# Ledger of designs, part 28: peptides against a protein of PDB entry 1IK9

Target 1, 211 residues: chain A of PDB entry 1IK9
Amino acid sequence: MERKISRIHLVSEPSITHFLQVSWEKTLESGFVITLTDGHSAWTGTVSESEISQEADDMAMEKGKYVGELRKALLSGAGPADVYTFNFSKESCYFFFEKNLKDVSFRLGSFNLEKVENPAEVIRELICYCLDTIAENQAKNEHLQKENERLLRDWNDVQGRFEKCVSAKEALETDLYKRFILVLNEKKTKIRSLHNKLLNAAQEREKDIKQ
Target 2, 207 residues: chain A of PDB entry 1IK9 as posed
Amino acid sequence: MERKISRIHLVSEPSITHFLQVSWEKTLESGFVITLTDGHSAWTGTVSESEISQEADDMAMEKGKYVGELRKALLSADVYTFNFSKESAYFFFEKNLKDVSFRLGSFNLEKVENPAEVIRELIAYALDTIAENQAKNEHLQKENERLLRDWNDVQGRFEKAVSAKEALETDLYKRFILVLNEKKTKIRSLHNKLLNAAQEREKDIKQ
Target 3, 195 residues: chain B of PDB entry 1IK9 as posed
Amino acid sequence: MERKISRIHLVSEPSITHFLQVSWEKTLESGFVITLTDGHSAWTGTVSESEISQEADDMAMEKGKYVGELRKALLSVYTFNFSKESAYFFFEKNLKDVSFRLGSFNLEKVENPAEVIRELIAYALDTIAENQAKNEHLQKENERLLRDWNDVQGRFEKAVSAKEALETDLYKRFILVLNEKKTKIRSLHNKLLNA

## One batch from the design tools (peptide; made by RFdiffusion4, then SolubleMPNN)

Design b1_p10_1_s4 (from b1_p10_1, 7 letters changed)
Fold by OpenDDE base, seed 2:
Structure b1_p10_1_s4 (fold): chain B 211 residues (1-211), chain C 211 residues (1-211), chain A 10 residues (1-10)
Amino acid sequence: as target 1 above (211 residues)
Amino acid sequence: as target 1 above (211 residues)
Amino acid sequence: SLFEEFLKTP
């Protein structure tokens, strides 16, 4: 089961933060359980896939688009823009929410909720879920932080090895050229010496022919 | 202000999860505010630095060690080992907690709490803090995940450049040696040719003298 | 190495 808790403000009680818990299996489309609380009282309702489909039809909205709007309304809470307005009557237990556009507001959905007999249990379970989520997220943060530190070390190691490889390549080329110049110069000197010996031998032979 | 919320079990109500909120400024040693809730009622007390010092003295414990035990008791909640036992009387509003060792249990601290008139506000604020903490931790997780993905890309890039550098160094050495062998072989061939010409010239001169 | 042998062969 997936769960999301958001804070909302009710039009009837704008000074009291309410919490909207939505629980669902795999997809919000398959239905969900909605729980509203003010920290003292709680109200719960179950919304079926058939109700979601009917509301989408009644709105002449494609089901996937409607579920997309439900997700934005119910799982995001009050975003900073009052795009979604929440209404709840504690007397009738009727919950409805509207989408506010520039020129038009329209009802996005409505649910009959039931007052929970033991709201403290619902509130405790909600707080437990929040604390569990905090603990899981902290453990994930600590793991990701350690992985970041590892990856940074590994990057620095290979970067340092790469820089050494670049320098070693340049040094190798320079050293090889220097060594080869020395050997080539020795061979050139020997060629010049042998050529001079041949010239001298030819000059001596020309002198011996001239008695 | 720092804050920690933990779930605890009271000896008097072991079936009902209670929540212990502790709030402090910089260090727990400077005093703290403790809030207990069962999701319906809330109780709050302020613990001063002087009370912490007095409790440490009464226990004949060094203050830093005592604060260390307070931190473990109050900020960790019930660890899986029942090392800390929490007691609260809703009638007297007296809260005390014990440390259970192998052979001895001892009182670690005690506080007089006051019943909060508006527990729903305390509970709402507690849930708000949990939701804010979840949002902050989620944002941190998303950031760390993106950084991990970046660092992994950067590592793969430099690793690939390093492997290319290694291969290029080996190829350079091999190519230079091959090219230099060719040039040196040409020079060796020229030396041998010149040496043979010198030997032939010497042999012709020896023939001319015998003639 | 083949190169050292090559350098040593006159």
Scores: peptide ipSAE 0.022, ipTM 0.853, DockQ to the pose 0.449; fails the geometry check
Fold by OpenDDE base, seed 5:
Structure b1_p10_1_s4 (fold): chain B 211 residues (1-211), chain C 211 residues (1-211), chain A 10 residues (1-10)
Amino acid sequence: as target 1 above (211 residues)
Amino acid sequence: as target 1 above (211 residues)
Amino acid sequence: SLFEEFLKTP
């Protein structure tokens, strides 16, 4: 089962933070359990897939779009923009929420809740879930941090090997050219020496013919 | 202010998970506020630095060691090993906890609590803190995940450049040797040709002298 | 090396 807890403000009790818990299997579309608490009392309601379909039809909205709006309203909490307004009557146990656009507010959905007989159990279970989520997220953070430190070391190691490879390539090229120039100059000197010997031999032969 | 919430079991109510909140400034040694709740009622107590010092002295324990034991008991929750046992009397508001070793249990500390008049406010604030901690940890997780993905890309990029540098070094060495061999072979051929011309000129001169 | 072998060939 997936779960999300969000803080909300009720229009009837704007000074008291309430908590909205939504629990579902795989997809919110398959139905969900909604729980509301003020830290003293709790109220719960079950919303079926058929009720979600009926609410979408009553709104003349495509079901996937309607479920998308439900997800924004019920799972994100009222973000800093009061795009969603929550209403609850403790007397009727009637919960409804509205989407506030610039010039238009409209009811997005409504649920009949039931007062929980043992609100302390619901509150304890909610706190347990929060503590479990904190512990799981901390373990993920510690793992990701260690992995970041590993990747940074591996990056520094390969970067240092790359820089050494670049420098070694330049040094190799320079050394090979220096060695080649030395050997080539030796061969050029030998060619010049042999050419001069050949010229001298030709001049001596011309002297011997001229007697 | 730093805060830690942990789940505990009271010896008096082993079937009901309780929550122990500890709040302090900088160090637990400077004193702390302890809050206990069962999700319906709440109890609070303030423990001063002087009380912590007195409890350490009464135990004949070094203060830093005592604070270290307090930190393990009050901040970690009872880990899976029931090393710490918590006791609370709702009638006297007396809270005490024991450290269970193999053959010895001893009282580690005790606090007089006061019943909170508005437990719902304390519970709401506790849930708010849990939700804020979840949101902060989620943002850290998302940041660390993106940073891991960045570091992995950067590692792959430099690794690919390093492999190309290695291959380019080997190719350069091979190409330079091939070019050098060609030029040096040309010079060796020229030396051999000039040497043969010199030998032929010497043989012709010996014929002219015998003639 | 190919270069040393080349230097030894006359």
Scores: peptide ipSAE 0.027, ipTM 0.853, DockQ to the pose 0.428; fails the geometry check
Fold by OpenDDE base, seed 4:
Structure b1_p10_1_s4 (fold): chain B 211 residues (1-211), chain C 211 residues (1-211), chain A 10 residues (1-10)
Amino acid sequence: as target 1 above (211 residues)
Amino acid sequence: as target 1 above (211 residues)
Amino acid sequence: SLFEEFLKTP
């Protein structure tokens, strides 16, 4: 079961925040339970999948689009300010809501509710759900925070190893070049020395032939 | 202003979840407002810093320790199960709570409350606070989730760069050694060739002297 | 590279 509580304002009572609870199984399309409360009274209704389908048909709206509008209206509380208008008659227990577009307003849906005999129980359960949701979200927050701190440590560790590896690569290249230049220069010097000795020996032999 | 809502069970009404709201400025020690509700009625009281100090003195408890116990009792809702017992008389509006230890139970504190004239307003405000807290915690959770995903990407990027750097270092070392060995071997071969030419020239000169 | 220069020097 999924549940969403939102605050709404009724056209009839704009100064009194109402709470709209919607509960459903898996998808809103399969039907839902709607509960309205002002913190004193509560009203509940069940909206069936068939009623949702009928309302979509009556609106000449595709069902998925209609359910998408229901989700925005009923689960967001305040959509973008003033996009959805909520109306409720306490006398008839008739709840309806409208979508306000720039040039047109239209009824999106309507439900008959029933006054709850024990509104305090519904209100307590609503508050309990809010407190449970807060606790769950806090636990998730603490978990994510600890994970964030772990990931940051792990990043810093690898970054530090990477920087050391870069520096070690450059140092290795430099050291190898220096060592090899020294050894190669020694060999070049020895080649030059041996070549000069050969030239001298050839010159001495040419002198010995010339008596 | 800080606020905490907790669910409690009253000894007189153990089947009905009550909600205990505590609100304070900076520290609980500076005083607090306590609100009790059953989802129908509400009772509120203000506890001053002087009352907290007096209760600590009456208990012969150090103030910081006493405030620490208040925090556990009033802000945790359910501490470890059964550590705190809450009592309320609707008739006297007297709220008191006890700490239950293994071998002793003692009154931790007591407050006179007043019945709220419009409990619906208090309940609506309480629900609003819960919904706001849920929204804030959800936004924080979404932020932390996105940050964790970022940190994980950043870690993977650095890890991949590090592995490439390690491999590049090993490849560099191997390539440099191969190249330098080739060049050094050429120079060694040239030295050996020149040395042999010198030995041959010396032997030829010694033959020419013996001839 | 310094190495290529070093290789080019006789």
Scores: peptide ipSAE 0.020, ipTM 0.853, DockQ to the pose 0.392; fails the geometry check
Fold by OpenDDE base, seed 3:
Structure b1_p10_1_s4 (fold): chain B 211 residues (1-211), chain C 211 residues (1-211), chain A 10 residues (1-10)
Amino acid sequence: as target 1 above (211 residues)
Amino acid sequence: as target 1 above (211 residues)
Amino acid sequence: SLFEEFLKTP
């Protein structure tokens, strides 16, 4: 089961933050449980897949698009742009929400809720879920932080090896050329010496012919 | 102001999770506000720096060590080892907690709490704080995840450059040696050819003298 | 190495 808790403001009680919990199995399209609380009372309702389909059809909206709007409304609460307005009657237990567009507001959905007999249990469970979520997120943060520190060390290690490899390549090239020049110069000197010996031998032979 | 919410179990109501909120300025040593709730009622009390000092003195405990024990008890709740036991009387509003050691339990501290007139407001604010903390932690998680992905890419890029540098160094060494061997062999062949010409010239001169 | 042998061969 997946769960999301959001804060909402009711049109009837704009000074009192309410909390909207939505719980669902795998996908919101398959239905969900909605719970509303003011921190003292709680109200709950179950919305079936058939009700979601019916509301989409009544709106002449494609089901996936409608579920996308439900997700934005119910799982995000009133965004900072007041795109969604929430209404609840404590008398009728009727909950409805509207999408506010520039020129028109339209009802996006409505649910009959039932007052919970033991709201304290629902509130305690809601707080427990929040605390569990905080703990899980903290553990994930600590893990990601340690992993980032590891990756940074690993990057620095490879970077340092790379820089050493570049320098070693340049040094190797320079050293090999220097050594090669020395050996080549020795061979060139030997070639020059042998040519001079050949020239001297030819000059001596020309002197011996001239007697 | 810093805040921590934990779940605790009261000895008097072990089946009902309670929530312990502690709020403080900079350090717990400077005093704190404690709030207890069961999701229906709330109780609050303020503990001064002087009370903390007095309790440390009464225990003959160094203040920093005592504050360290308070931090473990009040900010962590009952750890999985039941190291701390919490007691509360709804009648007297007296809250106390004990540290459980293997052979002895001792009272670590006690507070007089006052019943909150509007517990719903305290509960709503507590839930708001939990939701804000979740949002902050989620944003941090998303940031750390993106940074982790960046660091991994950067590592792969440097690793790939390093591997190419290693291969290029080995290839350079091999290529330079091959080229050097070719040029040196040419010079060796020239030296051998010049030596043979010198030997032939010496043999011709010896024939001319015998002739 | 082949190079050291090469250096030794005259």
Scores: peptide ipSAE 0.023, ipTM 0.852, DockQ to the pose 0.419; fails the geometry check

Design b1_p10_2_s1 (from b1_p10_2, 4 letters changed)
Fold by OpenDDE base, seed 5:
Structure b1_p10_2_s1 (fold): chain B 211 residues (1-211), chain C 211 residues (1-211), chain A 10 residues (1-10)
Amino acid sequence: as target 1 above (211 residues)
Amino acid sequence: as target 1 above (211 residues)
Amino acid sequence: MFEELLEDPL
C-alpha cells in the first residue's frame, strides 16, 4: 500500500493545522482511504474506484484528468499557492475540497468521513509511518552520499591517469623525433662524406689524363 | 534547536507504542526538553545541565560518559536489542529508564514530567516536524541522486577520453616508427649506392694504371 | 618538422 501524509488548513479551523493521510493500492484510481486528524480526533473514509468514476462523470471530466487533480489536491496538500481549499464539518463529517483558479473556484471532490473511535491508534500509526519514512530516507541519503564519494574518487583517478597519458604521449613524440633527427643527421653526414670522396676521385682522374 | 523523536515501549503499556521527543541546543549536555506522547496525552519535562551533572555524580559516572549513555537511550529508543527499558507512571508523572546488560539492569536516569494541557498542539507540532524532516530528506535525496548521475556522466566522459588517448599514443608510436624506417631505408640505400660508385671508380683507375 | 627532413635532397 502506498501512503501520503500532507498538512492542510480547514476553512473552518484556519488556526489549526490538520493532517490528511491518503492510502491506496498501486494507483489512486483504484480507490483510496482518506484519514483526517487534528492531533486529537480522527476521521476516516473509503473512496472506491466506482465513486471516483462517478465523481469524474458528474464533473464531466475524463477519469485520468480527474484522478490527476485528486492526486495534486490530496497528496501535495494546498501547496504554496493555496490552489486547493479544504472544508470539513465535524458535525456532518462531510469533507469537501475546492480548486481555486484566478477567477473561479470549483468543487473538486467530496467525501463522507466517519469519526474514528480510537484516534490515538490512528495518530500513533501515522507517527510510526513518519518515523519509518525518515529512517528509510536517511539510509538512502547515506547510501547516495557514499556513492557520490566513490564516484568522485573514481573520477579523480581516471582524470589523473588521463593527464599522465596526455603528457606521456607528448613526451613520446618529442623523444622519438629527437632520436630520429640524430640518426638521420648521422646518415646525412655519411652521404655528404661519400659524395665528397667521389668528387675528389673524379678530379684526381682528370689530373692523371692531363701528362 | 536539535530534535529527535523515537518510538519506545513503556513497561506499564507494552501494547501501546509511545513517542519520546528530545529537544536540545547544540549539545545534549547543556540540557534538554523531553516530551512523551501516546497519541492522546502528552507529558513534558525540562532537564537542565545541572540536573545532568547531578545524575552523573549520583551514578559516580564521568559526565561525558553519562551524556553518551543518555544519547543512546533517549535519541535511538530501545533499539533492536531492548538495551533500554522505559517506565512511566501517568499518576506520578515519573519517567525513568534502565539499561539492561546481560546480568544487570540499572537505572540510567529519571525525570519528573508534567501533563500537557493541550496535547493536540504538541502532537500536531510533532507531526509537522516529521513531515518537514521527510521533505528535507527527500530534497537531499533528489539532489544527491542528480549529483550521482552527473558524476557518472563525467566519469564516462573522461574514461572515454582516456581510452582514446591510450589508442592515439599507440597509433602515434606505430606511425612514427613506420615513417622513420622508410626515411632511414632511403638514406641507407643512398649510402650503399655511393659506396658502390666509389668502388667502381677505384677499379677503373687501377685498370688505367695497368694499361 | 618531418616534411622539412624529407625535403632535404641529401
Scores: peptide ipSAE 0.039, ipTM 0.858, DockQ to the pose 0.397
Fold by OpenDDE base, seed 2:
Order: C-alpha cells, then sequence, then structure tokens
Structure b1_p10_2_s1 (fold): chain B 211 residues (1-211), chain C 211 residues (1-211), chain A 10 residues (1-10)
C-alpha cells in the first residue's frame, strides 16, 4: 500500500491546518482511502475505482487525466498557488475539492467521509508512518552520502592515475626521442668516418697512379 | 531550535504508542522542552539547565555523561532493547524514566508535565514538523541521487580517458620502436655497404701490389 | 629490444 500525507486548509477553517492522508494500492485509479484529521478528530472514506470512473465520466474527462488531477489535488496538498480548494463539513461529513483556474472554479471530486470513533489511533498511526518515513529517508540519505564520498574518492583516484598516465606518455615520448637521437648520431658519425676513409683511399690511389 | 520526535511505550499503557517530542537550543545540556502525546492529549514540561545539573549531581554522575544518557533515552525512543522504561501518570502529570541494566534499574530523570489545553494544536504542529522533515529529507535524497549520477558519469568519463591513455602509451611505444628500427636498419645497411667498399678497395690495392 | 639494438656492434 502506498500512502501520502499532506497538509491542507479548509475553506471553512482556514486557520486550522488539516492533514489529508491518502492510501492506495499500486495506482490511485484502482481506488483509495482518504483520511482527514485536524489533530483531534478524524474522518475516513473509501473511494472505489467505480466512483473514480463515474466522477471522470460526469466531468466528461478522460480517466487518466482525471486521476492525474486527483493526484495533484490529494497528494500535493496546498501548493503555494491556491489551485485546489478543500471544503469539508464536520456536520455532514461531506468533503469536496475544487480546482481554481484563472476564470473558472470547478468541483474536481467529492466524498462522503465517516467520523472515526477513535481518532487518537488514526493520529498515532499517522505519526508512526511519518516517523517511519523519516527514518527510512534518513537511512537513504546516509547511504547516498556514503556512496557520494566513495564515488568522489574513486573519481579522484582515477583522475590522479590519468594525470600520471598523460605525464608518463609525454615523458616516454621525450625519453625515447632523446635515446634514439643518441644512437642515430653514433651511426651517422660511423657513416661519416667510413666515408672519409673511402675518400682518403681513393686519393691515395690517384697519387700512386700519378711516377 | 533542534527537535526530535520519538515513539515510546508507557509502563502504564503499553498498548498505546506515545510520542515524545524534545526541543532544545544548540545542546540538550542547556535545557529542553519535552512534549508527550498519545494522539488525543498532550503534556509539556520545560527542563532547565539547572535541573539537568541537579539531577546529574543527585545521581553522582558527571554532567556530560548524564546528558549523554538523557540523549539516548529521550531522543532515540524505545530502542528494541527495553533499556529505557518510560512512566507517566496522567493524574499527577509526573513523567519519569528509568534505565534498565542487567541487574539494576535506576531512575534517570523525572519531570513534572502540564496538560496542554489545546492538544490538537500541539499534535498538528508535531505532524507539520514531521511533514517538513520528510520534505527536506526527500529534497536532500533527490539532490544526493543526482550528485551520485553525476559522479558516476564523471568517473566513467575519466576511466574511459584513462584506458585510452594507457592504450595510447603502449601504442606510442610500439610505434616509436618500429619506426626507429626502420631508420636504424637503414643506417646499419649503409655502414655495412661502406665497410664492404673499404674491404674491396683494400683487396684491390693488395692485388695491384702483387701485380 | 632497445639494449639489443644498442649492443649490435654495427
Amino acid sequence: as target 1 above (211 residues)
Amino acid sequence: as target 1 above (211 residues)
Amino acid sequence: MFEELLEDPL
């Protein structure tokens, strides 16, 4: 089961933060359980897939688009823009929410909720879920932080090895050229010496022919 | 202000999860505010630095060690080992907690709490803090995840450049040796040719003298 | 290889 808790403000009680818990299986489309609380009282309703489909039809909205709007309304809470307005009557237990556009507001959905007999249990379970989520997220943060530190070390190691490889390549080329120049110069000197010996031998032979 | 919320079980109500909020400025040693809730009622007390010092003295415990035990008791909640036992009387508003060792239990601290007139506000604020903490931790997780993905890309890039550098170094050495062997062999061939010409010239001169 | 190239008395 997936769960999301958001804070909302009710039009009837704008000074009191309410919490909207939505629980669903795999997809919000398959239905969900909605729980509203003010920290003292709680109200719960179950919304079926058939109700979601009917609301989409009644709105002449494609089901996937409607579920997309439900997700934005119910799972995001009050975003900084009052795009979604929440209404709840504690007397009738009727919950409805509207989408506010520039020029038009329209009802996005409505639910009959039931007052929970033991709101403290619902509130405790909600707080437990929040604390569990905090603990899980902290453990994930600590793991990701350690992985970041590992990856940074590994990057620095291979970077240092790469820089050494670049320098070693340049040094190798320079050293090889220097060594080869020495060997080549020795061979050139021997060629010059042998050539001079041939010239001298030819000059001596020309002198011997000239008696 | 720092804050920690933990779930605890009271000896008097072991079936009902209670929540212990502790709030402090910089260090727990400087005093703290403790809030207990069962999701319906709330109780709050302020613990001063002087009370912490007095409790440490009464226990004949060094203050830093005592604060260390307070931190473990109050900020960790019920660890899986029943090392800390929490007691609260809703009638007297007296809260005390014990440390359970192998052979001895001792009172670690005690506080007089006051019943909060508007527990719903305390509970709402507690839930708000949990939701804010979840949002902050989620944002941190998303950031760390993106950094991990970046660091992994950067590592793969430099690793690939390093492997290319290694291969290029080996190829450079091999290519230089091959090229130098060709040049050296050309010079060696010229030396051999000149040496043979010198030998032939010497043999012709020896023939001319015998003639 | 390099030493062998250097040691060749040619």
Scores: peptide ipSAE 0.037, ipTM 0.858, DockQ to the pose 0.398
Fold by OpenDDE base, seed 4:
Structure b1_p10_2_s1 (fold): chain B 211 residues (1-211), chain C 211 residues (1-211), chain A 10 residues (1-10)
Amino acid sequence: as target 1 above (211 residues)
Amino acid sequence: as target 1 above (211 residues)
Amino acid sequence: MFEELLEDPL
């Protein structure tokens, strides 16, 4: 079961924050339970999959699009920039909501609710759910924070190893070049020395031939 | 202002979850507002810093220790393993709570509350706070999740660079050695050739002297 | 290998 509580304002009572609870199984399309409360009274209704389908048909709207609008209206409250308007008659227990577009408003849906006999129980359960959700979200937050700290340590460790590897590569190259230059220069010096000895020996032989 | 809502069970009404709200400025020691509700009625009281100090003195408890116990009792609900017991008289509006130890229970504190005239407003505000806290915690969780995903990418990037650096170091060493061996061997071959030419020249000179 | 090549005085 999934559940969402949102705050809404009723057109009839704009000064009093109401709470709209929607609960459903897996998908909102399969039907949902809607509960409205003002913190004193509560009203509940069950909306079936068939009612959702009928409302979509009555609106000449594709069901997935309609459910998408229901999701925005009922799970978000007013939505961004008060796109949804909520109306409720306490007398008729008729709940309806409208989508407000720039140039037009239209009824998106309507539900008959029933007044809850014991609203305190519904309100307590609603508060319990909020507190449970807070606790779960806090635990998740603490977990994510610890994981964040772990990932940052792991990053720092690899970064430090990488920097050491870069420096070690440069040091290796420099050291190898230095060692090789020394050896090569020694061999070059020996070649020069041997070449000079050959030149001298040739000059001595040419002198010995010339008596 | 800091605020905590906890669920508690009253000894008189153990089947009905009550909600204990505590609100304070910076420290609980500076005083707090306590609100109790059952989802229908609400009761509120203000506890001053002087009352907290007096209760600590009456208990012969050090103030910091007493405030530490208040914090556990009032901000955690029952606490771990029902360490705190809550009592409330609706008639007297007297709220008191006890700490239960293995061998003893003692009254930790007591407050006079007042019945709220409009409990619905208090309940709505409490629900609003819960919804706000949920939204804030969700936003923080989404942020931490994105940050963890970033840190994981950054770790993978550095790890991949590190592995490439290690491989490049080994390749560099191998390549340098190969190149230098070729050059050194060329020089060694030249030295050997020059040395042999010197030996031959010396042998030819010795033959010319014997001839 | 390389030390041997370095040690060869030739």
Scores: peptide ipSAE 0.036, ipTM 0.856, DockQ to the pose 0.416
Fold by OpenDDE base, seed 3:
Structure b1_p10_2_s1 (fold): chain B 211 residues (1-211), chain C 211 residues (1-211), chain A 10 residues (1-10)
Amino acid sequence: as target 1 above (211 residues)
Amino acid sequence: as target 1 above (211 residues)
Amino acid sequence: MFEELLEDPL
């Protein structure tokens, strides 16, 4: 089961933050449980897949698009732009929400809720879920932080090896050329010496013919 | 102001999770506000720096060590080992907690709490704080995840450059040696040819003298 | 290899 808790403001009680919990199995499309609380009372309702399909059809909206709008409304609360408005009657237990566009507001959905007999249990469970989520997220943060520190060390190690490899390549090239030039110059000197000996031998033979 | 919410179990109500909120300025040593709730009622008390000092003195404990024990008890709740036991009387509003050692339990501290007139407001604010903390931690997680992915890419890029540098160094060494051998062998062939010409010239001169 | 090439008195 997946769960999301958001804060909302009701049109009837704009000074009192309410909390909207939505719980679902795998996908919101398969239905969900909605819970509303003001920190003292709680109200819950179950929305079936058939109700979601019916509301989409009544709106002449494609089901996936409608579920996408439900997700934005119910799982995010009132976005920073008041795109969604929430209404609840404590008398009728009727909950409905509207999407506010520039020129028109339209009802996106409505649910009959039931007042919970023991709201304290629902509130405690909601707080427990929040604390568990905090703990899980903290553990993930600590893990990611340690992993980032590891990756940074590993990067520095490879970078240092790479720089050493570049320097070693340049040094190797320079050293090999220097050694080669020395050997080559020795062989060139030997060639020059042998040529001079050959020239001297030819000059001596020309002197011996001239007697 | 810093805040921590933990879950605790009261000895008097072990089946009902309670929530312990502690709020403090910079350090717990400077005093704190404690709030207890069961999701329906709330109780609060303020503990001064002087009370913390007095309790440390009464225990004959060094203040920093005592504050360290308070931090473990009040900010972590009952640890997984039931190291701390929490007691609360709804009648007297007296809250106390004990540290459980293997052979002895001792009272670590006690506070007089006052029943909150509007517990719903305290509960709503507590839930708001939890939701804000979740949002902050989620944003941090997303940031750390993106940074982790960046660091991994950067590592792979340097690793790939390093491997190419290693291969290029080995290839350079091999290529330079091959080229050097070719030039050196050419010079050796020239030296051998010049030696043979010198030997032939010496043999011709010896024939001319015998002739 | 390079040492053997250096040792050759040629």
Scores: peptide ipSAE 0.035, ipTM 0.856, DockQ to the pose 0.459

